# Ledger of designs, part 61: peptides against a protein of PDB entry 4Y8H

Target 1, 196 residues: chain A of PDB entry 4Y8H
Amino acid sequence: TSIMAVTFKDGVILGADSRTTTGAYIANRVTDKLTRVHDKIWCCRSGSAADTQAIADIVQYHLELYTSQYGTPSTETAASVFKELCYENKDNLTAGIIVAGYDDKNKGEVYTIPLGGSVHKLPYAIAGSGSTFIYGYCDKNFRENMSKEETVDFIKHSLSQAIKWDGSSGGVIRMVVLTAAGVERLIFYPDEYEQL

## One batch from the design tools (peptide; made by RFdiffusion4, then SolubleMPNN)

Design b2_p20_4_s4 (from b2_p20_4, 13 letters changed)
Fold by OpenDDE base, seed 1:
Structure b2_p20_4_s4 (fold): chain B 196 residues (1-196), chain A 20 residues (1-20)
Amino acid sequence: as target 1 above (196 residues)
Amino acid sequence: AEKRNKELFAKIEASGELFV
């Protein structure tokens, strides 16, 4: 898996590959690793497919309850719920989560929750097995307050490089753009990103 | 809420064949 979330001028963009594995083997399955937990709060998932799906479902439920009582939750609140679940159950979970969201007050925010259940707020985050190959690239090329187009290109190039070297990453590149204007889903196919 | 959480966490323990 190669996943990332990047804050930019107008919000945040999440990105992910779609390859699924079973142990050391590539599974014949395309997975959507970008998961909605609230209207403009999403997550990137790495690790056990079942574990991360269950965690996201629980968070979505908690955020629905929160909304009914207090209104729209912040991205930080969502990250806190993820953290609590991941930390309290760390002995039984294989989950790496990036939480990203947009609201008018805080704009785009990114929180990474690695194995163990710590939480870190960052201007951008990368995770998954493919991320190990692109820390240097991302550090060199990331800039704060990029345009939407610049951010899409940054994510596309980053994930393309991760996929190139990580056997556990591949398939399509999906993105979710979260801004004041709403939610936008993007998809890029190998014929495009392999040429980068 | 607690009941729902328990049911959802049961899915974590029951599965895990696929990784992302």
Scores: peptide ipSAE 0.410, ipTM 0.767, DockQ to the pose 0.295; fails the geometry check
Fold by OpenDDE base, seed 2:
Structure b2_p20_4_s4 (fold): chain B 196 residues (1-196), chain A 20 residues (1-20)
Amino acid sequence: as target 1 above (196 residues)
Amino acid sequence: AEKRNKELFAKIEASGELFV
């Protein structure tokens, strides 16, 4: 898996590959690793498919309940729910989560929750087995307050490089753009990103 | 940290579960 989320001028963009693996083999399954937990709060999932899906489902339910009682939750609130689940169950979970969201007050925010259940707020985050190959590239090329187009290109190039080197990453690159204007889903195919 | 992460992911991938 190769996943990332990047804050930019107008909000935040999440990105992910689509490959699913089992042991040393590629599974014949396409996974949407970008998961909605609220209208403009999404997550990137890495690790156990079952564990990360269960966590996301619980968080989604919690945020729905929260909304009914208190109104729209902040991205920080969502991240705290993820953190509690991942930390309290760390002995039985294999999960790496990136939480990203947009609201008018805080704009785009990214929280990374690596294995173990710590939480870190960052301008951008990368995770998954492919992320190890692109730390240098991302550090060199990330800029704060990029345009939407610049951010899409940054994510596309980053994930392309991760996929190139990581056998556990591949398939399509999916993105979710979260801004004041709404939610937009993007998809890029190998014939495009392999040439970058 | 990067090396450690790579090693951890390799260990995770050795399991029989479905991973993303």
Scores: peptide ipSAE 0.401, ipTM 0.769, DockQ to the pose 0.482; fails the geometry check
Fold by OpenDDE base, seed 4:
Structure b2_p20_4_s4 (fold): chain B 196 residues (1-196), chain A 20 residues (1-20)
Amino acid sequence: as target 1 above (196 residues)
Amino acid sequence: AEKRNKELFAKIEASGELFV
């Protein structure tokens, strides 16, 4: 898996590959690793498919309940719920989560929750087995307050490089753009990003 | 963080479970 979320001028963009694995094998499955937990709060999933799906489902439920009682939750609130679940169940979970969201007050925010259930607020985050190959690239090329197009290109190039080197990453590159204007899903196919 | 990532990757390689 190669996943990332990047804050930019107008919000935040999440990105992910789609390869599913089982041990050393590539599973005959394309997974959407970008999961909605609220209208403009999404997560990137890495680790156990079952564990991360369960966590995301629980968070989505809690945020729906929260919304009915208190209104739209902040991204920080969502990250806190993820953190609590991941930390309290760390002995039974294999999950790495990046939480990203947009609201008018806080704009785009990214929270990374690695294995163990710590939480870190960052301008951008990368995770998954492919992320190890692109820390240098991302550090060199990330800039704060990029345009949407610059951010899409940054994520596309980053994930392309991760996929190139990580056998556990591949398939399509999916992105979700969260801004004041709404939610936009993007998809890029190997024929495009492999040429980068 | 790097240590935790390595642990995650080790679990992925050792498990027959579906991983993302």
Scores: peptide ipSAE 0.367, ipTM 0.752, DockQ to the pose 0.451; fails the geometry check
Fold by OpenDDE base, seed 5:
Structure b2_p20_4_s4 (fold): chain B 196 residues (1-196), chain A 20 residues (1-20)
Amino acid sequence: as target 1 above (196 residues)
Amino acid sequence: AEKRNKELFAKIEASGELFV
């Protein structure tokens, strides 16, 4: 898996590959690793498919209840729910989560929750088995307050490099753009990103 | 964090579970 989320001028963009593995094998399955937990709060999932799906489902339910009682939750609130679940169950879960969201007050925000259940607020985050190959690239190329187009290109190039070196990453690159204007889903195919 | 990631990936390769 190669996943990332990047804050930019108008909000935040999440990105992910689609490969699914089982042990040393590539599974004949394309997975959507970008999961909605609220209208403009999404997450990137890495690790156990079952564990990460369960966590996301619980968070989604929690945020629905929150909304009914208190109104729209902040991205920080969502991250805190993820953190609580991941930390309290750290010995039984294999999950790496990036939480990203947009609201008018806080704009785009990214929270990374690695194994162990710590939480870190960052301008951008990368995770998954492919992330190890692109720390240097991302550090050199990330800029704050990029345009949507610049950010899409940054994510596309980053994930392309991760996929190039990580056998557990591949397939399509999916993105979710979260801004004041709404939610937009993007998809890029190997024929495009492999040429980068 | 990097060490934890390496350990996780090693576990993934040895597991029969589905991973993403």
Scores: peptide ipSAE 0.387, ipTM 0.772, DockQ to the pose 0.473; fails the geometry check

Design b2_p20_5_s1 (from b2_p20_5, 11 letters changed)
Fold by OpenDDE base, seed 4:
Structure b2_p20_5_s1 (fold): chain B 196 residues (1-196), chain A 20 residues (1-20)
Amino acid sequence: as target 1 above (196 residues)
Amino acid sequence: SEEQKYIEEVRANSPDISYN
């Protein structure tokens, strides 16, 4: 798996490969690892498919309850719910989560929650087995307040490199763009990103 | 907890798939 979320001038973009495995085999080539927990709060999932699905379901439930009582939750609130779940269940979970969201007050925000349930707010985050191959690339190429197009290209190139070297990553590159304008889903196919 | 039970339920009813 190769996942990332990147804050930019107008919000935040989440990105993911689409390969899943079972044992030594590819199980699914076009899975969606980008999961909605609220209108403009999404997450990237790595680790156990079941564990991360369950966590995301619970978070979505809590955020729905929150919304009914208090209005739209912040990204920080969502990250806190993820953190509590991951930390309290750390001995029984294999889950790495990147939470990303947009709101008018805080703009785009990214929170990474690695195995163990710590939480870290960052301008951008990368995770999954493929991330180890692109720390250097991302560090060199990330910039604050990029345009949407620059950020899409950054994520596309980053994930392309991760997929190139990580046997557990592949398929299509999915992105979700969160801005004041709304939510946009993007997809890029191997014929495009393999040439980068 | 209810949340822990739910995690176990989802795991029990899911194929062994990894997002490595």
Scores: peptide ipSAE 0.622, ipTM 0.954, DockQ to the pose 0.893; fails the geometry check
Fold by OpenDDE base, seed 2:
Order: C-alpha cells, then sequence, then structure tokens
Structure b2_p20_5_s1 (fold): chain B 196 residues (1-196), chain A 20 residues (1-20)
C-alpha cells in the first residue's frame, strides 16, 4: 500500500494505490483505500482491510451523530475519534490511517495515525509499505500552498515511485480533492503514471 | 465495548485482505 494526503493552497488531496494482498498474493487490483467518513473528511487506509473498514464505519457513525447535534465536525474532531479507536484497540488492530479534511475555518488539514494510535498533525503525510521508498522524494518536492495541479502532480509522481518499488502497491492511483468547491475524485491508470 | 464487538464482527465477515 502507498497512501498519502497533502495540504495545498485550496484544501487537501488524498491519494492511494489500489492493490490489495492476501499473504503473498495480490487479491484485488482496483480497491478503494480512500474512504469517506464525512462530506469533506476522508481517510486513507493501510493495514487490515477489515480493521480499517470497521474503524472508518465507527468514525462515520460518530460523526453523523455529532453532526446531528452540533453541526459539521472539524477534521481534528474526526482525527480524535480515529485516534481513540486505534489507541483503545491497539492490541487487536492492524491499522494505519491518514485523516484529511477541509473546512472553511481550518482549510485543509492532515492527521496521521500510525499503529499504536498516536496522532500527528502534518502538512502532508505518507504511509503504507510503499511510503518507505518515497520519504526522500516527498521531502524534497513538497511545498506549502501548492496549486491543485501541482499537488495532483506531486501525489501522482510520489505514488508512482512508491508503486515502482513496492510489490504491495499498484493498480490505479486514486485521489480525492477536498476544497470549498466540493469533493472531486480522480483516477490515474498505469499507462499514465508508469511513464513518470 | 460496542466498538470492539463491531471490529470483531467485521473481521469475522471479511476475507483476509491486507492493505500493506
Amino acid sequence: as target 1 above (196 residues)
Amino acid sequence: SEEQKYIEEVRANSPDISYN
């Protein structure tokens, strides 16, 4: 898995490969690791498919309840719910989550929640087995307040490199763009990103 | 907890797939 979320001038973009595995075998080529927990709060999932799905379901439920009582939750609130679930169940979970969201007050925000249930707010985050191959690339190429296009390119190039080296990553590159304008889903196929 | 129960239920009803 190769996942990332990147804040930019107008919001945040989540990105992910689409390969899943069972043991040493590829199980699915086109899974969606970008999961909605609220209109403009999404997450990237790594680790157990079941565990991360369950966590995301629970978070979505909590955020729905929150919304009904208090209005739209902040990204920080969502990250807190994720953190609590991951921390309280850390001995029985294999889950690495990147939470990303947009609101008018805080703009784009990224929170990474690795194994163990700690939470870290960052301008961008990468995770999954493929991320180990692109820390250097991302560090050198990330810039604050990029345009949408620059950010899409940054994510596309980053994940392309991760996929190139990580056998557990591949398939399509999916992105979700969260801005004031709304939610946009993007998809890039191997014939495009392999040429980068 | 209810959350823990739900996690176990999802796990029990899901194939052994990893997002490595």
Scores: peptide ipSAE 0.618, ipTM 0.953, DockQ to the pose 0.884; fails the geometry check
Fold by OpenDDE base, seed 5:
Structure b2_p20_5_s1 (fold): chain B 196 residues (1-196), chain A 20 residues (1-20)
Amino acid sequence: as target 1 above (196 residues)
Amino acid sequence: SEEQKYIEEVRANSPDISYN
């Protein structure tokens, strides 16, 4: 798995590959590792598909309740709910989560929640087995306040490099763009990103 | 907890798939 979320001038973009595994083998499944928990709050999932799905379901439920009572939750609130679930169940979960969201007050925000349930607010985050191959690239090439197009290219190049070296990553690259203008889903196929 | 129960339920009803 290779997942990431990147803040930029107008909001935040989440990106993920689509490969799945069962044990040591690649499973014949194309998945969506980008999951909505609120209108403009999404997450990237790594680890157990079941565990991360369950966590996301619970978070979505809590955020729906929150919305009905108090209005739209912040990304920080969502990250806090994820953190509590991951920390309280750390002995029984295999879950790495990147939470990303947009709102008019805080703009784009990214929170990474690795195994163990710690939470870290960052300008961008990378995770999954493929992330180990692109820490250097991302550190060198990330810039704050990039345009949408620059950010899409940054994510595409980053994930392409991760996929190149990580056998557990591959398939399509999916992105979700969160801005004031709304939510946009993007997809890029191997024939395009393998040439980068 | 109810949350732990739900996690176990989803796990029990899901294929053994990982996002490594």
Scores: peptide ipSAE 0.635, ipTM 0.957, DockQ to the pose 0.830; fails the geometry check
Fold by OpenDDE base, seed 1:
Structure b2_p20_5_s1 (fold): chain B 196 residues (1-196), chain A 20 residues (1-20)
Amino acid sequence: as target 1 above (196 residues)
Amino acid sequence: SEEQKYIEEVRANSPDISYN
């Protein structure tokens, strides 16, 4: 798996590959590594598909309750709910989560929640087995307040490199763009990103 | 907890798939 979320000028973009595994083998399955928990709050999922899905379901439920009582939750609030679940259940979970969201007050925000349930707010985050191959590339090429197009290219190149070296990453690259204008879904196929 | 029970339920009803 190779997942990442990147803040930029107008919001935040989440990106993910689509490969799945079972044990040591590649599994051909439809995946949802980018998961909605609120209109403009999404997450990237790494680890157990079941565990991360359960966590995301619970968070979505909590955010729906929150919305009904208090209005739209912040990305920080969502990250706090994820953190609590991951920390309290750390002995019974295999889950790495990147939370990303947009609102008019805070703009794009990214929170990474690795195994163990710690939480870290970052301008961008990468995770999954493929992330180990691209820390250097991302550090070198990330810039704050990039345009949408620059950010899409950054994510596409980053994940392409991760996929190139990580046998557990591959398939299509999916992205979700969160801005004031709304939610946009993007997809890029191997024939395109393998040439980068 | 209810959340723990839900996690276990989802796991029990899901294929063994990982996002490594």
Scores: peptide ipSAE 0.646, ipTM 0.958, DockQ to the pose 0.811; fails the geometry check

Design b2_p20_5_s2 (from b2_p20_5, 10 letters changed)
Fold by OpenDDE base, seed 1:
Structure b2_p20_5_s2 (fold): chain B 196 residues (1-196), chain A 20 residues (1-20)
Amino acid sequence: as target 1 above (196 residues)
Amino acid sequence: SEEEKYIKEVRANSPDVSYN
């Protein structure tokens, strides 16, 4: 898996490969690792498919309850719910989560929640087995307040490099763009990103 | 907890697939 979320001028973009595995074998080529927990709060999932799905389901439920009582939750609130679940159940979970969201007050925000249930707010985050190959690339190429197009290109190039070296990453590159304008889903195929 | 029970339930009803 190669996942990332990047804050930019107008919000945040989540990105993911689509390969899943069972043991040493590829199980699926086109899985969606980007999951909605609220209108403009999404997450990237790594680890157990079941565990991360269950966590996301619970968070979505909590955020729906929150919305009914208090209005739209912040990305920080969502990250706190993820953190609590991951920490309290750490002995029974294999889950690495990147939470990303947009609101008019805070703009785009990214929170990474690795195994163990710690939480870290970052301008951008990368995770999954493929991330180890692109820490250097991302550090050199990330810039704050990029345009949408620059950010899409940054994510596409980053994930392309991760996929190139990580046998557990591949398939299509999916992105979700969260801005004031709404939610946009993007998809890029191997024929495009392998040429980068 | 109820959350823990739900996690176990989802795991029990899901294929063994990883997002490594």
Scores: peptide ipSAE 0.562, ipTM 0.944, DockQ to the pose 0.877; fails the geometry check
Fold by OpenDDE base, seed 2:
Structure b2_p20_5_s2 (fold): chain B 196 residues (1-196), chain A 20 residues (1-20)
Amino acid sequence: as target 1 above (196 residues)
Amino acid sequence: SEEEKYIKEVRANSPDVSYN
């Protein structure tokens, strides 16, 4: 898996490869690792498919309940719910989550929740087995307040490199763009990103 | 907890797939 979320001038973009595995075998080539937990709060999932799905389901439920009582939750609130679930169940799950969201007050925010249930707010985050191959690239190429296009390119190039080196990553590159304008889903196929 | 129960249920009803 190669996942990332990147804050930019107008919000945040989540990105992910789409390969899943069972043991040494590829189980699915086009899985969607970008999961909605609220209108403009999404997450990237790594680790156990079941565990991360369950966590995301629970968070979605809590955020729906929150919304009904208090209005739209902040990204920080969502990250806190993820953190609590991951921390409280750390001995019985395998989950690495990147939470990303947009709201008018805080703009784009990224929170990474690695195995163990700590939470870290960052301008961008990368995770998954493929992330190890792109720390250097991302550090060199990330800039704050990029345009949408620059950010899409940054994510595309980053994940392309991760996929190139990580056998557990591949398939399509999916992105979700969260801005004041709404939610946009993007998809990039190997025919395109392998040439980068 | 209810959350723990749900996690176990989802796991029990899901294939052994990893997002490595």
Scores: peptide ipSAE 0.563, ipTM 0.944, DockQ to the pose 0.897; fails the geometry check
Fold by OpenDDE base, seed 4:
Structure b2_p20_5_s2 (fold): chain B 196 residues (1-196), chain A 20 residues (1-20)
Amino acid sequence: as target 1 above (196 residues)
Amino acid sequence: SEEEKYIKEVRANSPDVSYN
């Protein structure tokens, strides 16, 4: 898996490969690792498919309850719910989560929650087995307040490199763009990103 | 907890698939 989320001028973009594995075999080529937990709060999932799905389901439930009582939750609130679940269940979970969201007050925000249930707010985050191959690339190429197009290109190139070297990553590159204008899903196919 | 029970339930009813 190769996942990332990047804050930019107008919000945040999440990105992921789409390969899943069962043991040594590719189980699915086109899995969606970008999961909605609220209108403009999404997450990237790595680790156990079941564990991360369950966590996301629970978070979505809590955020729905929150919304009914208090209105739209912040990205920080969502990250806190993820953190509590991952920390309290750390002995029974294999989950690496990147939480990303947009709101008018805080704009785009990214929170990474690695195995163990710590939480870190960052301008951008990368995770998954493929991330180890792109730390250097991301550090060199990330800039604050990029345009949407620059950020899409940054994520596309980053994930392309991760996929190139990580046998557990591949398929399509999915992105979710979160801005004041709404939610946009993007997809890029191997014929495009393999040439980068 | 209810959350722990749910996690176990989802795991029990899901294929053994990883997002490595």
Scores: peptide ipSAE 0.553, ipTM 0.942, DockQ to the pose 0.892
Fold by OpenDDE base, seed 5:
Structure b2_p20_5_s2 (fold): chain B 196 residues (1-196), chain A 20 residues (1-20)
Amino acid sequence: as target 1 above (196 residues)
Amino acid sequence: SEEEKYIKEVRANSPDVSYN
């Protein structure tokens, strides 16, 4: 798995590959590792598909309740719910989560929640087995307040490099763009990103 | 907890798939 979320001038973009594994084998499945927990709050999932799905379901439920009582939750609130679940269940979970969201007050925000349930607010985050191959690339090429197009290119190049070296990553690259203008889903196929 | 129960239930009803 190779997942990331990047804040930029107008909001935040989440990105993920689509490869899945079962045991030691690559599963013949194209998955969506980008999961909505609220209108403009999404997450990237790594680890157990079941565990991360369950966590996301619970968070979505909590955020729906929150919305009905208090209005739209912040990204920080969502990250806090993820953190509590991951920390309290750390001995029974295999889950790495990147939470990303947009609101008019805080703009784009990214929170990474690795195994163990710690939470870290960052301008961008990378995770999954493929992330180890692109720490250097991302550090060198990330800039704050990029345009949408620059950010899409940054994510595309980063994930392409991760996929190149990580056998557990591959398939399509999915992105979700969160801005004041709304939510946009993007997809890029191997024929495009393998040539970068 | 209810959350722990739900996590176990989803795991039990899901294929053994990982996002490594």
Scores: peptide ipSAE 0.587, ipTM 0.950, DockQ to the pose 0.831; fails the geometry check

Design b2_p20_5_s3 (from b2_p20_5, 11 letters changed)
Fold by OpenDDE base, seed 5:
Structure b2_p20_5_s3 (fold): chain B 196 residues (1-196), chain A 20 residues (1-20)
Amino acid sequence: as target 1 above (196 residues)
Amino acid sequence: SEEQKYIEEVRANSPDVSYN
């Protein structure tokens, strides 16, 4: 798995590959590792598909309740709910989560929640087995306040490099763009990103 | 907890798939 979320001038973009594994084998499945927990709050999932799905379901439920009582939750609130779940269940979970969201007050925000349930607010985050191959690339090429197009290119190049070296990553690259203008889903196929 | 129970339920009803 190779997942990431990147804040930029107008909001935040989440990105993920689509490869799945079962045991030591690559599963013949194209998955969506980008999951909505609120209108403009999404997450990237790594680890157990079941565990991360369950966590996301619970968070979505909590955020729906929150919305009905208090209005739209912040990204920080969502990250806090994820953190509580991951920390309290750390001995029974295999889950790495990147939470990303947009609102008019805080703009784009990214929170990474690795195994163990710690939470870290960052301008961008990378995770999954493929992330180890692109820390250097991302550090060198990330810039704050990029345009949408620059950010899409940054994510595309980063994940392409991760996929190149990580056998557990591959398939399509999915992105979700969160801005004041709304939510946009993007997809890029191997024929495009393998040539970068 | 109810949350732990739900996690176990989803796990039990899902294929053994990982996002490594």
Scores: peptide ipSAE 0.628, ipTM 0.956, DockQ to the pose 0.828; fails the geometry check
Fold by OpenDDE base, seed 2:
Structure b2_p20_5_s3 (fold): chain B 196 residues (1-196), chain A 20 residues (1-20)
Amino acid sequence: as target 1 above (196 residues)
Amino acid sequence: SEEQKYIEEVRANSPDVSYN
């Protein structure tokens, strides 16, 4: 898995490969690791498919309940719910989550929740087995307040490199763009990103 | 907890697939 979320001038973009595995085998080539937990709060999932799905479902439920009582939750609130679930169940789950969201007050925000249930707010985050191959690239190429296009390119190039080296990553590159304008889903196929 | 129960239920009803 190679996942990332990147804040930019107008919001945040989540990105992910689409390969899943069972043991040493590829189980699915086109899975969606970008999961909605609220209108403009999404997450990237790594680790156990079941565990991360369950966690995301629970968070979605809590955020729906929150919304009904208090209005739209902040990204920080969502991250806190993720953190609590991951921390409280750390002995019985395998989950690495990147939470990303947009709101008018805080703009784009990224929170990474690695195995163990700590939470870290960052301008961008990368995770998954493929991330190890792109720390250097991302550190060198990330800039704050990029345009949408620059950010898409940054993510595309980053994940392309991760996929190139990580056998557990591949398939399509999915992105979700969260801005004041709304939610946009993007998809990039190997025919394109392998040439980068 | 209810959350823990749900996690177990999802796990029990899901294939052994990883997002490594």
Scores: peptide ipSAE 0.611, ipTM 0.952, DockQ to the pose 0.884; fails the geometry check
Fold by OpenDDE base, seed 4:
Structure b2_p20_5_s3 (fold): chain B 196 residues (1-196), chain A 20 residues (1-20)
Amino acid sequence: as target 1 above (196 residues)
Amino acid sequence: SEEQKYIEEVRANSPDVSYN
């Protein structure tokens, strides 16, 4: 898996490969690792498919309850719910989560929650087995307040490199763009990103 | 907890698939 989320001028973009594995075999080539937990709060999932699905379901439930009582939750609130779940269940979970969201006050925000349930707010985050191959690239190429197009290109190039070297990553590159204008889903196919 | 039970339920009803 190769996942990332990147804050930019107008919000945040999440990105992921789409390969899943069962043991040494590819189980699915076009899985969606970008999961909605609220209108403009999404997450990237790595680790156990079941564990991360369950966590995301629970968070979505809590955020729905929150919304009914208090209105739209902040990205920080969502990250806090993820953190509590991951930390309290750390001995029984294999989950790495990147939470990303947009709101008018805080703009785009990214929170990474690695195995163990710590939480870190960052301008951008990368995770998954493929991330080890792109720390250097991302550090060199990330800039604050990029345009949407620059950020899409940054994520596309980053994940392309991760997929190139990580046998557990591949398929299509999915992105979710979160801005004041709404939610946009993007997809890029191997014929495009393999040439980068 | 109810959350822990739900995690176990999802795990029990899901294929053994990883997002490595």
Scores: peptide ipSAE 0.614, ipTM 0.952, DockQ to the pose 0.891
Fold by OpenDDE base, seed 1:
Structure b2_p20_5_s3 (fold): chain B 196 residues (1-196), chain A 20 residues (1-20)
Amino acid sequence: as target 1 above (196 residues)
Amino acid sequence: SEEQKYIEEVRANSPDVSYN
C-alpha cells in the first residue's frame, strides 16, 4: 500500500494505490483505501482492510451525530475520534490512518495516525509499505501552497515511485480533492504513471 | 465496548484482505 494526503493552496488531496494482499500474496480485489467519513473529511487506510473499515464506519457515525447536534465537525475533531479508537483498541487492531479534510476556517488539514494511536498534524503525510521508498522524494519535492495541478502531479509522481519499488503497491492511483468547490475524484492508470 | 464488538463483527464477516 502507498497512501498520502497533501495540503495545498485551496485545500487537500488524498491519494492511494489500489493493490490488496492476502498474506504474502497479491489479491485481486476492489479496494477502498480512500474512505469518506464526512462530506469534506476523508481518510487513507493501511493495514487490515476490515479493521480500518470498522474504524471508519464508527467515525462516520460519530461525525453524523456530531453534525446533528453541533454542526459540521472540524478535521481535528475527526482526527481526535480516529485517535481515540485506534489508541483504545491498539492491542486488537492493525490500522494506519491518514485523516484529511477541508473547511473554510482551517482550509486543508492532514493528520496521520500510525499504529499505536498517536496523532500528528502535518502539511502532508505518507504511509503504507510503499511510503518507505518515497520519504526522500517527498521531502525534496513537497512545497506548501501548491496549486491543484502541482499537487496532483506531486502525488502522482510520489505514488508512482512507491509503486515502482513496493511489491505491495500497484493498480490504479486514486485521488480525492477536497476544496471549497466540493469533492473531486481522480483516477490514473498504470500506462500513464509508469512513464513518470 | 460496543465499538470493540463492532470491530470484531466486521472482522468476522470480512475476507482476509490487507492494505499493506
Scores: peptide ipSAE 0.633, ipTM 0.956, DockQ to the pose 0.817

